# Peptides against a protein of PDB entry 9GMZ, part 151

Target 1, 343 residues: chain A of PDB entry 9GMZ
Amino acid sequence: TGFPLELLTRPATERLAYFENYTVAHPRLKEVYEILMRTIAEPAGASFIFVYGASGVGKTTLRLRVEQKLTELALPKLESDRARVPVVGIEAIAPESRYFNWKEYYTRALITLEEPLIDHKFDYGVRGISRDNFGKINVESKVVAPALRRALENALIHRHPDVFFVDEAQHFGKVASGYKLQDQLDCLKSLANMTGILHCLLGTYELLTFRNLSGQLSRRSVDIHFRRYCADSPEDVQAFKSVLLTFQQHLPLAETPNLVDHWEYFYERTLGCIGTLKDWLKRVLSDALDREATTITLKDLQKRALSVAQCQKMFKEIQEGERQLSETEADVQNLRSALGLGA

## One batch from the design tools (peptide; made by RFdiffusion4, then SolubleMPNN)

Design b2_p18_2_s2 (from b2_p18_2, 9 letters changed)
Fold by OpenDDE base, seed 3:
Structure b2_p18_2_s2 (fold): chain B 343 residues (1-343), chain A 18 residues (1-18)
Amino acid sequence: as target 1 above (343 residues)
Amino acid sequence: SEVIEVDIDEALAKLAAE
């Protein structure tokens, strides 16, 4: 169990690409994956799924795995229904301005929705949206956001994905006023309702602001907490060590580094977030490959580690998110108790 | 890019045996 040994004779680019494409199926990822897949299959009238967790916990990896699986499951039907797209995934861009750029969002969503289906032209009835000679959508600068929204609505209805993913969805919340956030949520809700397409918003704990502000979304939303591994849990520590063991076996280096012996240092600098861990190891691997090194050392790890100050900041953000969730759970329990319902 | 998913069950079993 490990990387293909033939990689040791391959270019650094191939060795790095192997590790970049490698995914550890860690317990928390499996759990959230199963919940998400079940919810997509049986949304029970939900219009939204919220997946929230620490930055670097692995939400993008989760999305990509679900997208892959939904595509695989849809393949037999896609042969007969070439108009259908099984899944759409986009990343919300952090606005350069104080306001979320809906025009850019709709444009990117439309482009992503059409990218897999070069051969099946659909006219969205909007002037200034065309396909180039390569089948790629071109959106003219004159096309306004309401027109792009209509085009996206028509596209989503026509392509009928099982889910529409929006990664980094906390960027919708970077609006200076809670009122503007509500308007954005109402816009998203309207899009989901008009299209009948389930939306999955993945983001940091900042996404909890969406849950708190939209009492109407709460009735039609499913919440999934993608937790980090906690050092105070023996089971979580064991899982984290197992992930380190797996990564050390899949680093395409001549000498297998002992990452497990340094688990506390890895935990200190990742806060139990596997995505952060993977990204750290990718940077270190890249440096090692550039030097034609046979292994990685603690010094190599230290060179690419997040600073203590960065980790402290990230940890405060995590603690605030975890606190808010804990308070919400307590409120639910208190309500149930007050209603005479068992815990 | 093909996402290679590796199950950690073997790794967990190994660490549990140590």
Scores: peptide ipSAE 0.020, ipTM 0.585, DockQ to the pose 0.879
Fold by OpenDDE base, seed 2:
Structure b2_p18_2_s2 (fold): chain B 343 residues (1-343), chain A 18 residues (1-18)
Amino acid sequence: as target 1 above (343 residues)
Amino acid sequence: SEVIEVDIDEALAKLAAE
């Protein structure tokens, strides 16, 4: 089934919003979703979940779908427990300086955790944190990072989310020295331990550096690899084509474009990353709607494609991440063989 | 806004039938 045909008579803004809100449940997304949902339900003493994969693979889409599902599942309980928040999701910001801004991180986490719709007012026990007349949290500039941390710890304990999501979590690793990276990991570990809240860090393959540096985190972490589709796998190529077929049926245009026939070009400019594909199609759809076009052409696609140079850079980063994971898998197999355990 | 989830199993079946 395609898009609702009634959209063709609707404003361009509604047509674009339909496609923006549209999610293809592709095989890798389903797989990672099921693993993540199971791990959140039964963490088995884990304090961290690491979800890593290529930029544009769909990690933010995964997060939003899990947040939606956890919220839906919590609704019956939220009627009786108005203090509870089912899930918290934030995006880590790239530091302007060589140092991660913990003050900003804690502030954003508090603001997200304490949406105005929560009737139960909580006292953070910290001077300079207030709510405005609309229930929005305001943090005064004088409030220091350690005080904001205590406020967040108290808020997380009180609201007791099933998981705390941090998207773009590789930004924690952008510190000039190995000591500072360890300090960041210890800070996150302490926050998870003090609150008893499961943390899920989503990021690029740069997140693997966090996995490797903390032998103590490894015992209390679950790793989830969100793989891209690979052109050397016939099954992955078929899955990628099926995603293109689904997107072409859900573009709210008068004439259905044939995207599947151009699958190699789409693969070349997305590297098998469905998030990159969706963002590309959104840009092209926006342009088509602005022109009141009946369909999308190859020329329209080419105008909004990533450059070859951008794709080459992203591909090198992907290859390095995939190589590191492959080496780790080989090391496990070699260790098992050396121990006399069957491979 | 409700995320519209579409299962690709039907799309996979169509591509396999072609």
Scores: peptide ipSAE 0.037, ipTM 0.763, DockQ to the pose 0.851
Fold by OpenDDE base, seed 1:
Structure b2_p18_2_s2 (fold): chain B 343 residues (1-343), chain A 18 residues (1-18)
Amino acid sequence: as target 1 above (343 residues)
Amino acid sequence: SEVIEVDIDEALAKLAAE
């Protein structure tokens, strides 16, 4: 099935919005989605889920799909429990300073948790947090981080989401010392314990530092590796080509471009990351629509491709993350062998 | 925004036939 042909008569903005809102349910996304949904449904005493993988692998797409599904599943219960929020998802912001901005984090979490459609007014018990006439939370500048934390704890307890998502969670690890990183982990652990809410941290392979620092978090955490497609795997190459074929059919252009014939070039410039591929195709589609072009050419692709230097940098970061995971897998095998469990 | 999910099973079948 391709794009609706009626889009060819629609404005460029509508055609671009179609492709932007379009999601390919590729094999790795489906696999991680099923694992994540199952883990949220049956956390088995876990307080944390870590979802890690390459930048541009599709972690934000995964989060949004899980948020959508949890919302759909909760709709029948939300009619009876108007205070409940099924899921909350935020993006952690990279600190401009050497320290993670907890005040901003708590403020964003509170604003996201209190959607305007929630009729049930909640008193946060904190002076300087108010709700406007439109139901939007306003946080006065005088409110300090410990007060915002208490407000968030109370809000999470009252709204009782099935999971709290934090995207780009590697930004918690951007602290100048190992001691400060432990403080960040203890803060997150305390928030999860005080609220009883399952936390899902999505991020790059830098999240592995959180796993290594706290043996106590590892016992109460589930790890999910969102892998890229690897060119050395025939199955992964076939999956990557199938994604290209699907995108080819869903580009709202008069002439279907042949993306599959250029799969090696797409792989070279995306490293098997489908999010990177989609963002590349969005840029190229936007350029084609601006020119009123009937199709996309290799020259159009080349104009918006990541540079070789950018790809080399991204690939080094991926290789380091994959190496750390491989070492951990080897440690598990060594532990099993030492326990007399067959390798 | 409405997320349109597309299954790739048809795409996989086409590529397996080539």
Scores: peptide ipSAE 0.037, ipTM 0.745, DockQ to the pose 0.893
Fold by OpenDDE base, seed 4:
Structure b2_p18_2_s2 (fold): chain B 343 residues (1-343), chain A 18 residues (1-18)
Amino acid sequence: as target 1 above (343 residues)
Amino acid sequence: SEVIEVDIDEALAKLAAE
């Protein structure tokens, strides 16, 4: 099944929006989705979930799909509990300064948690936090980070989401010289403990450095590795080609482009990351629609491809992350052997 | 947003038929 043929008569904006909203449920996404949904349903005393993988593997797509599903599952309960929010998701911002801005983080979390559609007014217990006439939260500049934290704790307790998502969570690891990354972990740990809310941190392999520093989080954390497709695995290559075929069928163009014949070029410029692939195809589709083109050509793909230098940099970052995980797996095997547990 | 499941076997069958 391809895109609805009626889209060919629709404006370029609707055609692009169709592709933007289209999600391929590829094998790695399904696997991670099922593990994540199960872990959220049965956290077994976990306070944290770490989802790590390459940049552009599809972590944001995973988050959005889980948020959608949790919202759908909560609908029957939300009628009885008007204060409840089923899920909250934020993106951590890269600090402009060498320091993670906790004030900005807490402010964004509060704004996201207290969407204007929530008619149930909550008193945050903090002066300088108000709702405007449109129901938007306004935080006065004088409100300090500890006060915003208390407001967020109160809001999370009151709204009681099943999970709190933080995307791009590797940005918590950006601490200036002289500050301990441990202090950032202790802040997050205390927030999770005080609220009783499960936190899911999604990020790049840089999140592993953050995870490994907290020996106490290890007992209360679940790890989920969102793997890319590897060219050395025939199964992964077949899955990647299947994804290309699916995208090919869902590009709202008059003539279906042959993406599969160029699978090696797509792999070279995405490193097996489906998010990177989707973003690339989105840019190329936008250009094609702007020109009223009937199809996408190899030249159109080449114009929007990541450079070889960018791919080489990304690949080194991936290899370092995959190496760290392989070492961890070896350490587990060594620990089991040392305990007299068979390999 | 429509989630379309990728059936690898179906996709491979389509690729083999082209």
Scores: peptide ipSAE 0.022, ipTM 0.687, DockQ to the pose 0.431

Design b2_p18_2_s3 (from b2_p18_2, 11 letters changed)
Fold by OpenDDE base, seed 5:
Structure b2_p18_2_s3 (fold): chain B 343 residues (1-343), chain A 18 residues (1-18)
Amino acid sequence: as target 1 above (343 residues)
Amino acid sequence: MEVIEVDIEPYLELLRKE
């Protein structure tokens, strides 16, 4: 089944919005989604979940879909507990300075957690935190990071989300010279422990640096690798082609473009990352709609493709991450063998 | 292929009810 044919008579903005909101449940996304949902439902004493994978693999899509699902599942409980927020999700900002801005992090977390529509407004006892006439949290510039942390701790305890998502969490690794990445992890661990709220950090393979430093976090963390599709796997190639087939059927154009016949070119310029693929197709669709085109051609695709240089850079980052994971798997096998456990 | 779709409108409606 393709897109609703009625979209062909709708404005370009609505046609584009349809495709932007359309999510293909490709095998890797489905797998990670199911693991993440199960882990959130039954954390088994875990305080952290790490979701790592290539840039553009689809981590933000995963987060948003999990947030939506957790919100849906919480509805029956929210009728009786109107103070509860089922899930909170933020994106960590790349600091302009050499240092991660904790004040900004706490501010963004508070603003996101304190939904204006929640009836039960809580006073966190912090001067310079207020609500506007619309119930939106306002944080004055004079409020210091320790006060914002206390406010966030109180908010998380009071609202009791099932999980706190932090997207682009590799930005926590941007610490000052002389500050330990371990101190950042200890700070997050303390926040999770003080609030009893499960934290899910999503990011690139740079999150593996957090994994390696956190010998104590390893006992209370679940790791989820969001893999790309690999061209050396026939099953992965078939899955990637199936995604292309699905996208070509859901591009709201008068003539269905043939994306599948160009699968090698799509793979070359996405490295098997479905988020990168979707973003590419969104750009191409936007151009096609602006021209009132009936279909998408190879030339249209080429115009919006990532450069070879961009793909080479991305591929090096992927190879380094995949190498680190492979070495870790080998280390586990070596440890098991040394313990007298069968490989 | 399957599509992941979740309706959050009931939650938004609940939040809007005093």
Scores: peptide ipSAE 0.013, ipTM 0.454, DockQ to the pose 0.038
Fold by OpenDDE base, seed 4:
Structure b2_p18_2_s3 (fold): chain B 343 residues (1-343), chain A 18 residues (1-18)
Amino acid sequence: as target 1 above (343 residues)
Amino acid sequence: MEVIEVDIEPYLELLRKE
């Protein structure tokens, strides 16, 4: 099963959009998806879920698939409860300044909560928040962060999402020198506690630093490690090759390119991260479509590959994250052994 | 090499509902 053949007669924009929207349900994604969905359904008193993994592992894809599923599951209830939003997802932005912009965060969250199609426009009780003619929220620049927080708290309570997603959440850790990362955690914790809404923070291994700083969050957090595929695992190599095969079949080109024969090169330049792979293939596909090419060549791939230097840097960051997790797992095991709970 | 078939059907079903 490949792409719909009718796409070959469609504009390049539609062909590219097909591939952009296409998701390979690879084993690691499926595993993390199932764990995340279960945790959202039964948080067991957790206020936070941390989903961490390499940059480009596919966390955004995971989020989007969960958002879609939660929306689908909520549809029957949304017909009767038009005030409900089943899920909220935002991306944390790297602060331009050394200080995390909470005002921007709250504003984005509020904007995301206000889908134009939601019936019964909620009054946020905050002056300077208005709706345009299309029902979109406009937040005046004069509205201060504490007011936006109250508006968000009220909105989250009223809309009652199953989860609040924050993608690229490692950016909360980018605090100016002298500000405590703890204050950011306490702010998020307070928001989760005040609203009763489960928060899911998705990010890089830098989230581990964030997680470890709050011994109080650890009791109310669930950790999900979104692992990359590792070349030292035959099963992971096979899964990675299967992903390449699937992408090969879903590139809307007249001639199916042979990606699988180049699996080692793909692995070298993606480090087993499927998001990185997909983004690479998107760039190459876009170039091919612009040239009206019938297929993708190795030269086309090489043109859009990450440099060896970039891959080496990314790999060091991954290794450090994986090491920290391994040490934590060993510490837990040592503690269990010391307590007589067995290995 | 046994190709691990990626179950894309749930995704396809989602696309069909849109």
Scores: peptide ipSAE 0.007, ipTM 0.357, DockQ to the pose 0.086
Fold by OpenDDE base, seed 1:
Structure b2_p18_2_s3 (fold): chain B 343 residues (1-343), chain A 18 residues (1-18)
Amino acid sequence: as target 1 above (343 residues)
Amino acid sequence: MEVIEVDIEPYLELLRKE
């Protein structure tokens, strides 16, 4: 099954939008999706889920698909409980200063949590938070971070989402070293504990530093590693080629490009990260549509590829993250062996 | 490979009726 052939007669914007909205259900995405959905359904007393993996592995796609599924599953309850929001997701922003902007974080969380169309409105108990004529939340500049936190706690309790997503969560760790990083983690713990809402932090391998600082979180957290495809694994190579074949079939072009024959070049410039691959193909498709081209060539791919220097930098960051995880796994195995538990 | 598709339109329609 390929793209709808009718798209070939449609505007370039519609053809591009089709590909942008198309999600390949590749093995690693399915695996992490199933683990995450199961963990959300049965958190077993966990307050946190950590989802970590390479930049461009597909974490945002994972989040969006889980949000959609949780919304679908909640629909019957939403008919009877008009106050409920099934899921909330925000993206953590890189701080402009050495200090995390909690005020901005709480404001964004409140705005995202409060659907303007939801009929059941409530008072946050905080002066300077209002709704406009469209039901959209407005936060006055005078409202301080502690007041916004209380408003968010009340909103989370009242709306009772199944999970609170924070994407790009490694940005919590960039602001502070030592005690300040612990304070940030304690703030998130307190929010999760006071609201009873499960938090899912998605991020790069830099999130591991944040996770490891809290030995106490390890007892109340679930870890999910979103792995890239590795060229040293025949199964991973086959999966990566299958992804290329699927994208090849879903590029809305008159002539199907042969992407699979160039799989090594695609691997070299994506490091086995499917999000990076999709973004690359989107750029190339956009260029092809602008030229009214019938297909995509290797030269078209080369024009929009990440540079070798960019790939080398990204690969070093991936290798460091994978090394840290492998050392942790080895330490667990060594501990088990030392305890007389079989490896 | 399969597409992960989830229909959110029923939820959006519910919100629009409120």
Scores: peptide ipSAE 0.018, ipTM 0.594, DockQ to the pose 0.038
Fold by OpenDDE base, seed 2:
Structure b2_p18_2_s3 (fold): chain B 343 residues (1-343), chain A 18 residues (1-18)
Amino acid sequence: as target 1 above (343 residues)
Amino acid sequence: MEVIEVDIEPYLELLRKE
């Protein structure tokens, strides 16, 4: 089991594209995928799903796989309901100021909802929203945020996606005051409630700040922790080594590199984050293809590795997030004990 | 986009050969 050998005769661009488009369905990804798909199918009154985990753990890969699957599952219904969009996905942009740009958020959401293949073109009923000759939405600068919100509400109701994804959602939290953060959460909650569309926020452990601020969101939200692999768990180490083995088999090179023997070095420089690992291997593969190399070496890996200082910073951020989750679990146990509910 | 399941068995087989 490995890459198609025919790729060795193909251009470097095709060989790189193969690896870029290749996804390892590792245990943590599968677990989170199954939970997320189940929650989307049966939200049980939830309005929000929070998916949080380390940077580079693979949240974007998770989103893309769920989007693909939801699209595939919707295809039979899309033939009868040509107005439907099965899924909507946006990446949240870091605010340039102390204020979140809601106008930009609503505009990007509207653009994403306008698939040019949808025969049933929705009239947004908002002056300054038009479509180009290709069916893409154009929003004039004069359109204000409240009008864009109404347009988005109407579009979401009309297109009725199974879920609305917001990737890098920690950027909602990057506001100068806790009060403004609460207002932002209330805006998102209102949008979800008014449209009846389930929202899934994917991000770093900074998303936990949204849990602390919104005791009301806790009643209508599902939490999914996308964990990294931990070196102190034999099962996690085995899974991580298996991922390395799979990647080495799917690097379209003439000679299979030995990645597994260097698993500790890979772990040191990825912190058990498979997205970080894939991005690293992608950079190294690109370099190898540019040189027409037959394989990759440890020296090639070292040239593209994250620095120890970068890894130390990332590890501190992970430890803080994992600590906050552990404290929350302890608080739940303490609450249960105080209520006379057995542990 | 190709999805490949992570199988641990090939790794275990490698360990058995060592």
Scores: peptide ipSAE 0.016, ipTM 0.444, DockQ to the pose 0.447

